# Designs tried in a protein design run: peptides against a protein of PDB entry 3PBP. Part 12

Target 1, 203 residues: chain A of PDB entry 3PBP
Amino acid sequence: LNEKDLNLILNKSLVMYESLDSTTDVIVKRNVIKQLQFVSKLHENWNSRFGKVDIQKEYRLAKVQGPFTINPFPGELYDYTATNIATILIDNGQNEIVCVSFDDGSLILLFKDLEMSMSWDVDNYVYNNSLVLIERVKLQREIKSLITLPEQLGKLYVISDNIIQQVNFMSWASTLSKCINESDLNPLAGLKFESKLEDIATI
Target 2, 203 residues: chain A of PDB entry 3PBP as posed
Amino acid sequence: LNEKDLNLILNKSLVMYESLDSTTDVIVKRNVIKQLQFVSKLHENWNSRFGKVDIQKEYRLAKVQGPFTINPFPGELYDYTATNIATILIDNGQNEIVCVSFDDGSLILLFKDLEMSMSWDVDNYVYNNSLVLIERVKLQREIKSLITLPEQLGKLYVISDNIIQQVNFMSWASTLSKSINESDLNPLAGLKFESKLEDIATI

## One batch from the design tools (peptide; aimed at target 1 F111 V132)

Design b1_p22_2_s1 (made by RFdiffusion4, then SolubleMPNN; from b1_p22_2, 12 letters changed)
Fold by OpenDDE base, seed 4:
Structure b1_p22_2_s1 (fold): chain B 203 residues (1-203), chain A 22 residues (1-22)
Amino acid sequence: as target 1 above (203 residues)
Amino acid sequence: SLLETKKKVGEFLVEKAKKAAE
């Protein structure tokens, strides 16, 4: 990842955000916003290491108010580029997992630990600036897109060049959801955060 | 509260992730 590449990603993300309208699907809105959040974090990291890069500063300040954090960020992924972002609902109470893909073929699954409310309206949206690492899934594929379906909780579809795979979180997400909703963390002890990966179809 | 629970969950996950990375 170099400065030019980061700038390109940021610009693309901004363009995508500005393309949102009232008819845009909620999932799309979430993905775009989360993309901006993640790119902003990358930009902050870049600035800390290589100096400040001002890209559409006015837009960044107005639309994406940082700081954004991923804790802990996997050190192995620091030099890789994020390629896709998705937000997956894990229950009907609007608990969600954020997924980020990288160009090494990895997925990271992230928890929003400081969310008060989620508004994805273009004119009235709220950002969560804190994300916590749950799991890293190594697909070792070039990820082209991430797809979520509103009717399928805790499921992410990963599209690569030749295959569609499903990542199913429900092995742990059901427990996580219950813990959150019931304010009981005891079931988290001993829980394995290992998602199920399944091949769905060849392309 | 829900917010407090989420925060605690986050703390738990952070510690777990750190241990896994060691």
Scores: peptide ipSAE 0.571, ipTM 0.913, DockQ to the pose 0.483
OpenDDE base, seeds 1, 2, 3, 5: peptide ipSAE 0.568, 0.567, 0.570, 0.547; ipTM 0.913, 0.913, 0.914, 0.920

Design b1_p22_2_s2 (made by RFdiffusion4, then SolubleMPNN; from b1_p22_2, 14 letters changed)
Fold by OpenDDE base, seed 3:
Structure b1_p22_2_s2 (fold): chain B 203 residues (1-203), chain A 22 residues (1-22)
Amino acid sequence: as target 1 above (203 residues)
Amino acid sequence: SLLETKEKVGKFLKEKAIEAAK
């Protein structure tokens, strides 16, 4: 990803934002705004004196799927800005969870229930690139980066100023994976979507 | 199909999330 690509994403986000009106669904509106905030933040970081931002994963997601909708979007996060995004594999069959961090120290874990290509045509915007809210994890820290390791399924590493933490969601993701792969949703009944947070190291 | 299953899963999760927000 280069500056040009980031600018392109920003422009697309702005176009979508400008297309919003009073009749736009509240959820769609929020998601577009959040996307714009996220991209803007990345752009600021890119142009900052402090270094380059690696947004390869974010770019990939945006390029393939276009603007995303999060449903339901937590109302408490409306006034906060997305800071990072990551995709975490939960099995070897390409099932994955999307994670977005916010500047309030929250993480949201999301499920992609629709995998359709988004049209970026202004005249034909599709806002059904659906990400479903699974869990909100409140870290109450400034999140600097999100790291995933391919060999570690269902694990996300969160780096803040003074600590590295691991978010492990295999407690529910293993069941989710099984349900998807076997086309049986019965095991989801009664499942608790609560991830485990552990301190890994102090910095 | 895998897609159909994911859609059903999504629906389930969405309903659960809405309920949790009440």
Scores: peptide ipSAE 0.577, ipTM 0.921, DockQ to the pose 0.524
OpenDDE base, seeds 1, 2, 4, 5: peptide ipSAE 0.572, 0.570, 0.573, 0.557; ipTM 0.919, 0.918, 0.918, 0.927

Design b1_p22_2_s3 (made by RFdiffusion4, then SolubleMPNN; from b1_p22_2, 13 letters changed)
Fold by OpenDDE base, seed 2:
Structure b1_p22_2_s3 (fold): chain B 203 residues (1-203), chain A 22 residues (1-22)
Amino acid sequence: as target 1 above (203 residues)
Amino acid sequence: SLLETKKKVGEFLEKKRIEEEK
């Protein structure tokens, strides 16, 4: 997620929150509140640049309980805390990759396969914001920040204590983008989802 | 549709990752 996405989600969450009233089902109220709390926390962490995002396990595992799910979520990261989040454009359309960093030095690259949606059907309450794991990049360093440049598609800059590194995933993202835009998944079968890591500058 | 395609892509990726973790 980037700032724009966070703002959008925040706005949507606020709208949902404001729609709550005394007649709203308890489950719906709870879910909306949890959504708002989570998004607010993300927003605060984004603004502070130093805050860690504690993503509760329920948000990763349960569509109903959390604002999003990550599938599959790497088991090794279950007990670690997300530190940064970024959204990287992979084309000039609307296709993006979400990146989340963790305090173990890992990056996960995620695909948004489902947009955030909420069903107010009490009998079948659905809240879905699905993220699918594409790749895990193990940097094994403390990640301070993630930077993206709008003019550089499929590139993520990772800032640690002593170095800036570039993660370039256009090797697979170009194909992914094409598959999405052309509605043809055939090229994905043989595709390797391995990003290129390069040292850019020493700090 | 775009949404349907994204869903299918997601399903593909999820299956791939699950298989790789086995």
Scores: peptide ipSAE 0.590, ipTM 0.927, DockQ to the pose 0.575
OpenDDE base, seeds 1, 3, 4, 5: peptide ipSAE 0.589, 0.588, 0.589, 0.589; ipTM 0.926, 0.926, 0.925, 0.925; seed 1 fails the geometry check

Design b1_p22_2_s4 (made by RFdiffusion4, then SolubleMPNN; from b1_p22_2, 14 letters changed)
Fold by OpenDDE base, seed 5:
Structure b1_p22_2_s4 (fold): chain B 203 residues (1-203), chain A 22 residues (1-22)
Amino acid sequence: as target 1 above (203 residues)
Amino acid sequence: SRLETKEQVGKFLEEKMKKKME
């Protein structure tokens, strides 16, 4: 984690926070607020150690809206609660992956298979209640926030108690994107949906 | 269409995951 990365994370967090309104789900509100608080704390610590970091610009967000169903849903997660949600771009067009974290430390990566239109504006409401499970990643830690950076396709940053980790799923997401864009499912055959996990920084 | 493709992709992924979970 460097100054530039922190700035990007802060920008994203701020944009998410500003997107909250009276219609926002209580859980989503809580998550976004907690994320902002956590990132802000990180920023304060960074500033104290390395100097002040300025927020440069805002980034566009696609809101994940509910209610939605996840198919198939992992049975193990029935007893756990979703803690965070994020949308990760996988190309420069309109394809994205949804990620949901749970309080057991699990991440699930999801595909919106019935989305009629992609909402890129925070003010737009798009209803999609169908999500398909692609992958489950078990981190076995308390997930405090999920961060995505617009310029980093297929990458999700997971902030837990003591570490920031990167989940990189471009190994399969690039193919998925291509299949959608070209209307050809052949490349999906034999594709492994396994993301790469990397430690980025300790907290 | 793109929508149809996404639906097909979704179906594919769902079936794949179901098999994996068996």
Scores: peptide ipSAE 0.658, ipTM 0.951, DockQ to the pose 0.479
OpenDDE base, seeds 1, 2, 3, 4: peptide ipSAE 0.657, 0.657, 0.657, 0.632; ipTM 0.951, 0.951, 0.951, 0.954

## One batch from the design tools (peptide; aimed at target 1 L133 L176 L185 F193)

Design b1_p23_1 (made by RFdiffusion4)
Pose (drawn by RFdiffusion4):
Structure b1_p23_1 (pose): chain A 203 residues (1-203), chain P 23 residues (1-23)
Amino acid sequence: as target 2 above (203 residues)
Amino acid sequence: DDELNEAINEGVKNKIDFTEKLK
């Protein structure tokens, strides 16, 4: 955990602690407070020279959160099954797109709009487990796998049956991160959220 | 299409609102 990232989760934790009011669900309040306490303890034991911190076994037992809401979910896909999931980096600030494969050779590019709180005990804990559909890409080929190269932002390799295609969504993803970082929604107006699809090779 | 555009705008706005508090 480098210094930049350590401070990022600390500040996110502080924003949520302040975001607490009385209507806030008791279980959620507990987790937010626990998150702040935990992130603070990490900050106290962080070794700056190695950029690392030890984590006791107690804090590693966590229960799953979900299911995430996928909004708006495409109606056709109720007849199909999800195949793969990938994560693609948009910028240099941990902003990402979640990608999911389906039986129909389709791809949904998702964005997480709500900040999750950390949770360890709570069963079936859902809260800000929220994803939003940005785009859907039908390749009409059998998608065997998804691959990413850390060196290339906003690009995803999709291995179909005899083709390796590259879905390139930096056309809109670059603007998306700018508005997130500049807190200005206007550039989004009019942007067509269409990714450049490109055949890389025959396999 | 309209529903998708609304959801994108709302979703991105939510992220922006949250990120703005980090400043």
Fold by OpenDDE base, seed 1:
Structure b1_p23_1 (fold): chain B 203 residues (1-203), chain A 23 residues (1-23)
Amino acid sequence: as target 1 above (203 residues)
Amino acid sequence: DDELNEAINEGVKNKIDFTEKLK
């Protein structure tokens, strides 16, 4: 965490706060407000020189939000269990793809379209916890680990029992990034969401 | 898949809306 990251978190928290209205659930309001309060205090107390901040005990109890949903959910995966998760940057901003592997050897590439708050007040807090399904890649292998390299945008390395494979999704992720950054949906029309799979090494 | 494309379009729209608020 650096000052830039902290500023971004603060701005996100502010936007979330500003999105609250009379129709917003009371529990959601409370969580968003608590997050904003925490982040604001964190920002005020941030020591940029040492990258340190004093966090009061009350705020240390925040937890990650509950389970995520996938839209649309691939029905074939109902009987399988997620095994690994990775986040892959697709540009030099904050746009990223989430990848989840399953024990059937599938990878799903997901897009986080909504900003989520932490759970500050209630156990099992769930709000804006959906992810958009972009692509399913069937490897038909036992996936041991997912590796990403910060310097390689839109690339995921999948380690299985005897092989390292690269999943490259920049063919569509570059367009996705452009759409977001330029606030234009038009380039999505006709876009094929198919990643390139390549063998990197046998192990 | 029309369903996937629709979901993606909606998702990207949501992200755009949020991103614009950050500017």
Scores: peptide ipSAE 0.588, ipTM 0.944, DockQ to the pose 0.837
OpenDDE base, seeds 2, 3, 4, 5: peptide ipSAE 0.572, 0.579, 0.576, 0.579; ipTM 0.941, 0.943, 0.942, 0.942

Design b1_p23_1_s1 (made by RFdiffusion4, then SolubleMPNN; from b1_p23_1, 9 letters changed)
Fold by OpenDDE base, seed 1:
Structure b1_p23_1_s1 (fold): chain B 203 residues (1-203), chain A 23 residues (1-23)
Amino acid sequence: as target 1 above (203 residues)
Amino acid sequence: MEELEKAIKEGVQKKIDFNKKLK
């Protein structure tokens, strides 16, 4: 985490805070406020030894949110269990794709459409935890691990059955990134969301 | 397919809207 990243987190937390209104659930309000308070304190004390110690204590109180919702969820996967998760950058900014593998050998590529806060003092906190389904890739293999390389945008390496396969989704992710960055949905029209699968090595 | 495309567009729009608030 660097200063730039911290500033971004702070700004995101501020935006979330500003989105609160009279219709917002009390639990959500409380959680978002705590998030903002923590991040603000972190920002203020970033270079302070004393601040670092206090931050560590407070950070231990934060938890990841509960399960995510996938929209639309593939009905075929209801009976299967998620096995691995990976995040793949698609540009030099902050846009990313989330990949989840299942025990049926499927990969789903997901888009995170909403910003999420950490959970602080409430167990099972769930808010803005939606993921949008983009593509399902059926490998029909036992997926052992997912690997990403930061220098390789839009590429996921899948290890299964002694084979390393590359999933390359830059064919559509580049357009997706452009749409987000330019605030224009038009390029999505007619876009085919099909990744390229390639065998890389046998292990 | 149409349902997926709609969901993607809606999701991207939400992201765009959020990003606009960050600027």
Scores: peptide ipSAE 0.553, ipTM 0.932, DockQ to the pose 0.814
OpenDDE base, seeds 2, 3, 4, 5: peptide ipSAE 0.552, 0.549, 0.548, 0.550; ipTM 0.932, 0.931, 0.931, 0.931

Design b1_p23_1_s2 (made by RFdiffusion4, then SolubleMPNN; from b1_p23_1, 9 letters changed)
Fold by OpenDDE base, seed 4:
Structure b1_p23_1_s2 (fold): chain B 203 residues (1-203), chain A 23 residues (1-23)
Amino acid sequence: as target 1 above (203 residues)
Amino acid sequence: SKELEEAIKKGVGNKIAFNSKLK
C-alpha cells in the first residue's frame, strides 16, 4: 500500500458514501460509512515515510464481502462447485478480470463492474456484489490451481493434473481496458470475447 | 450471445460511470 493507493481507496470510499441516499438500506449506509471512516482515519494517520498506519482494533474485523452474484450465470454451472478464484490484471491501472474455476473444468471470466465495500458490521453483508460474465472457457479438466503473474497482463495459468495451460484474454481485455480508461463503450461493439488457450507444459 | 454482450456493455458502463465520479 502506498499513498497513491490509499488516495484511490479513499476516493472510492467517498464516491460510495456520496451514492447513499434516503432509499439506501440502513445496513448498507452503516457499512459504507464505517468503511469511509476507516479509510479516512487510515489516510489521516498515514506515515508516508514508512508506509504504515496504526489502526484501531475494531477496523481489523472487516471482512471481504460475499457471496457474489454472477450475471448472467451459466445455467450449466448450477450443478457444479467453484474451486478456485484468481484476479488478473489487464492493464497497468485498476482494471482486472476475476476468474473462477469450477469442478467441471470450466473457467468463467468475470468483470467487477460495481465497487464493493468490505463487510464491517453485519455477517453476510451483500451489496453491489454482482460480477458480469464475460466468457466461459471449458477446459474439461480438473483444475488444481490458478496462477497469475503480475507482469503478464491478461494471462491466467491453469494447472491441472498433467498440464499447465495459459488462458490469454488480451484479445478482448485490451479493448475492454481501453473502453474503461477512455470512457467509451463503442469499441465493445462486435468484440469477440474469446480467449486463447495454449498448452504451456505437460507435467 | 446478445445477452452477454449487453451485460458486458452495461457492466463496463457502470464502471465508467463510477470512475467518472472519481475524476
Scores: peptide ipSAE 0.555, ipTM 0.936, DockQ to the pose 0.792
OpenDDE base, seeds 1, 2, 3, 5: peptide ipSAE 0.552, 0.555, 0.551, 0.553; ipTM 0.934, 0.936, 0.936, 0.936

Design b1_p23_1_s3 (made by RFdiffusion4, then SolubleMPNN; from b1_p23_1, 12 letters changed)
Fold by OpenDDE base, seed 2:
Structure b1_p23_1_s3 (fold): chain B 203 residues (1-203), chain A 23 residues (1-23)
Amino acid sequence: as target 1 above (203 residues)
Amino acid sequence: SSELEKARMEGFGKKIEFNKKLK
């Protein structure tokens, strides 16, 4: 975590806070406020000279938000279990694709459409847990691991028992990135969300 | 499917709206 990242988290937390209104659930309000308070305190205590942030006790009370929902969820996957997850950047900003593999050999590519937050409640807090389905790739293999390379945008390496395959989704992700960054969805009209699968190496 | 397309566009739109608030 660096200063830039912290500022971004703070800004996101502020936006979430500002989105609260009289109709917002009390639990949601409390959670958003707690997150904002925590991030603000971190920001205040940021030592830019040393690049250090003191983690406060409140962080121990925070939990990872989940579970997540996928929309639409492929009905065929209801009976299968997720095996691996990876996040791949599609630009030099913050746009990313979440990739999840299943034990049927499927790989789904997902987009985070909502800003997610930490849970600050003792119990499981679920809010803004939406993921949008972009593409399902059927590999028909047992997926052992998902690997990403920071220098390779929009590429995912899938490792199976005897093969490494590359999933390249820059064919659509470049357009998506542009659309998000420019706040214009028009270029997505008619775009095929089909990734390229290529064998890289045998194991 | 039309459902998938709708979900995509709505999701992307939500992200855009959020980003606008960040700027």
Scores: peptide ipSAE 0.548, ipTM 0.924, DockQ to the pose 0.820
OpenDDE base, seeds 1, 3, 4, 5: peptide ipSAE 0.541, 0.530, 0.538, 0.544; ipTM 0.922, 0.916, 0.922, 0.923

Design b1_p23_1_s4 (made by RFdiffusion4, then SolubleMPNN; from b1_p23_1, 12 letters changed)
Fold by OpenDDE base, seed 4:
Structure b1_p23_1_s4 (fold): chain B 203 residues (1-203), chain A 23 residues (1-23)
Amino acid sequence: as target 1 above (203 residues)
Amino acid sequence: SEELEKARLEGFGKKIEFNKKLK
């Protein structure tokens, strides 16, 4: 964790806090407030201690949010189980794609449309846990692992059946990144969300 | 599908709106 990352987390937490209104569920309010309080204290400590941050007890109690919802969920996957998950950066900013593999050999590429908080107060906290389906890639192989390389944007390596395959998102991800960063969705018109699959090596 | 396209656009839109608040 560096100062830049901490600032971003703080800003995100502030935006989440500011999004609260009279109609927001009490549990959500409490959770968002607790997160903001923690991050704020962390930020204060960072500034006061020349780049050092003390991990508070509350951090150890915080949990990652529970199950996510996928919209739309591919009906064909209802009977299958997720096996692996990976996050792939598509630019040098904060835009990323979540990839989930299933035991039928499918990969789904997902977009985080909402900012998710940690769970601070309630067990099995669920709020803003939706993910948008971008693409389903059918490999028809048993996926053993998903690998990403930090220096390679928009690329996912899939290991299955003694073969390494590369899934390259950049055909659409570069445009998506631009659209998000420039706050303009017009360039997405006519864009096909079809990733390139390539065999890399046999292992 | 139309459903998928709609979901994408809505999702991307939400992200954009959130990012605007961060600036």
Scores: peptide ipSAE 0.536, ipTM 0.933, DockQ to the pose 0.816
OpenDDE base, seeds 1, 2, 3, 5: peptide ipSAE 0.534, 0.528, 0.533, 0.526; ipTM 0.930, 0.929, 0.932, 0.929

Design b1_p23_2 (made by RFdiffusion4)
Pose (drawn by RFdiffusion4):
Structure b1_p23_2 (pose): chain A 203 residues (1-203), chain P 23 residues (1-23)
Amino acid sequence: as target 2 above (203 residues)
Amino acid sequence: EEEEELQNNIINAVENKINNNNS
């Protein structure tokens, strides 16, 4: 955990602690407070020279959150099954797109709009477990796998049956991160959220 | 109509992300 990232989760934790009011669900309030306490303890034991911190076994037992809401979910896909999931970096600030494969050779590019709180005990804990559809890409080929190279932002390799295709969504993803970082929604108006699809090779 | 609705949903999602970063 480098210094930049350590401070990022601390500040996110502070923003949510302040975001607490009385209508806030008791279980959620508990987790937000726990998150702040935990992230604070990490900050106290963080070794700056190694950029690392030890984590006790107690804090590593966490229960799953979900299911995430996928909004708006495409109606056709109710007849199909999800195959693979990938994560693609948009910028240098941990901003990412979640990618999911389906039986119909389709791809949904998702964005997480709500900040999750950390949770350890709560069963079936859902809260800000929210994803939003940005785009859908039909390759009409059998998608065998998804691959990413950390060196290339906003690009995803999709291995179909005899083709390796590259879905390139930096056309809109670059603008998306700018508005997230500049807190200005206007550049999104009019942007067509279409990814450049490209055949890389025959396999 | 569908593209406009999806556009609005993206804008709202990004607005939510910004609010969560700054609230």
Fold by OpenDDE base, seed 5:
Structure b1_p23_2 (fold): chain B 203 residues (1-203), chain A 23 residues (1-23)
Amino acid sequence: as target 1 above (203 residues)
Amino acid sequence: EEEEELQNNIINAVENKINNNNS
């Protein structure tokens, strides 16, 4: 995610929040609120580290656009703040995993199924996710930074105070990439979405 | 149940991505 993407996600989340009324399904309401809080915390963190991102206050939307939703949204992370974000390539194409770290020491691995330009239908909110939760990794440490290397597919380096750890998710990401590229969902059946964590170096 | 839901969500997401790529 870059500055532009973050701004767009935040704007979409705000629009969706503002569209909530008394007739909105309780689950949808809760998910939109959670998403808005998540993105707001991410934005706050981004501003603190990388400078201010201007939020567009005027929305010219021809269609109701949904926010980037995480389904299922990790309930435990609702009260925590995003600390870092990274995008990891899983193939030589355009398939990627988004990783977000939190101040509780958790990592979430997310799949982006739709482009940010998607239109949203209230009735299909649960099914029209922009981000889907794949895995939560609990490190229980202060995460200082996330590093990716373009030549290392499906690998994320997590830097904390005293250690560098590698998260390797190619065990499932290779299959995921294949499914997308071949337009075949069958290999996903029974696939275990568990990443490997390895200590690389002490600091 | 949570794992099954997660798996179903991932499958649906991949399907959406495939459909988007082919659109």
Scores: peptide ipSAE 0.555, ipTM 0.911, DockQ to the pose 0.444
OpenDDE base, seeds 1, 2, 3, 4: peptide ipSAE 0.554, 0.551, 0.554, 0.554; ipTM 0.912, 0.911, 0.911, 0.911

Design b1_p23_2_s1 (made by RFdiffusion4, then SolubleMPNN; from b1_p23_2, 14 letters changed)
Fold by OpenDDE base, seed 3:
Structure b1_p23_2_s1 (fold): chain B 203 residues (1-203), chain A 23 residues (1-23)
Amino acid sequence: as target 1 above (203 residues)
Amino acid sequence: SSAAALEQNVINAVGNKIKSLTK
């Protein structure tokens, strides 16, 4: 199984899930979700550039490759634990949004504004990444998995126990991409950072 | 490269702008 095959399976699973409706048997729905959850976990392991997220003191997330500083870090989330992390491409130029889920059902969408390398010695480099909070999406659900599809820019699929939801942030990410690529920040003025949340199917 | 430096500056500026807009 390679990444391409996994994506194909994921896509097929999503299509199957989208075909579910209120008349579909609950067991069938659950099985489809379980399949999606399994595939999505595998996908996340391959797709995520950050891996596991550990929250440290003072607005910091830690990974094997170095700490992350989120600015601002929502105060309400200090009491909660990060559960999943995903990276979503917003254009073909490798601009990306980082998403972190928490056990309160929140998603935070983050922009990487700074990557710093610290050298302790010749062979020991530590990366310090700065992440800017763009948006907090409150789902109020137990988030089991985050799914991204490379061909679907600015879209995140969130899997919970009873629902798959699509978070679409291309409404603002397209402008963000343009600003970066054209080196013009003017279009950011007045931009609303509000993602569209859509239910794919419910149990 | 100069291009990479420019891009990083833009990214930093974008980040700062976002911070100002989301407060």
Scores: peptide ipSAE 0.464, ipTM 0.887, DockQ to the pose 0.104
OpenDDE base, seeds 1, 2, 4, 5: peptide ipSAE 0.458, 0.464, 0.464, 0.462; ipTM 0.879, 0.889, 0.884, 0.883

Design b1_p23_2_s2 (made by RFdiffusion4, then SolubleMPNN; from b1_p23_2, 14 letters changed)
Fold by OpenDDE base, seed 3:
Structure b1_p23_2_s2 (fold): chain B 203 residues (1-203), chain A 23 residues (1-23)
Amino acid sequence: as target 1 above (203 residues)
Amino acid sequence: SMEKELEKKVIEAVGNKIKSLTK
């Protein structure tokens, strides 16, 4: 795990957040905010581990609330650093998946198993400290960016060295969405959490 | 609201189920 990398990610997330304006799509705003929250929480965990404080306390108190945990966290990723974060909608409601990339080329898809409320007040974000690991996707590439499109549910675009790949997890996310919306967990019993990976373009 | 509370419980239950399936 590299502290410098984490700081870089945090800075990028902050810049993204600050770039939001009234013309920005609501879904984009939501994603950026959630990314910022997640990165900040990750940074807090890092600081706690190493006894450092790189984030201004005032900013942290105002914009980021509490620590988070990923359960289970893949042991193999302990030695690697998160590189990107994205939030992907899986339906037209509030259900979403969080994706984190690592410098080993892995993607983890995460489910927030607490209330998924959103506050647009920077000073009053909804606290969530629990993320459930759904799937690990090993790309074995340097991941430069994660892109989501509001009109494409359950799809994540991964930009790496000269390639754009699509991760499509609607195979399981549609069922997940249904379970949540209908308050019926039965369909989960046989659900396979395997996303489809496809090369979209060479760049 | 009652609806929101129900949703919260469902989400939590879903999370637990996922944990059980992905171990």
Scores: peptide ipSAE 0.448, ipTM 0.883, DockQ to the pose 0.090
OpenDDE base, seeds 1, 2, 4, 5: peptide ipSAE 0.446, 0.446, 0.445, 0.443; ipTM 0.884, 0.887, 0.884, 0.885

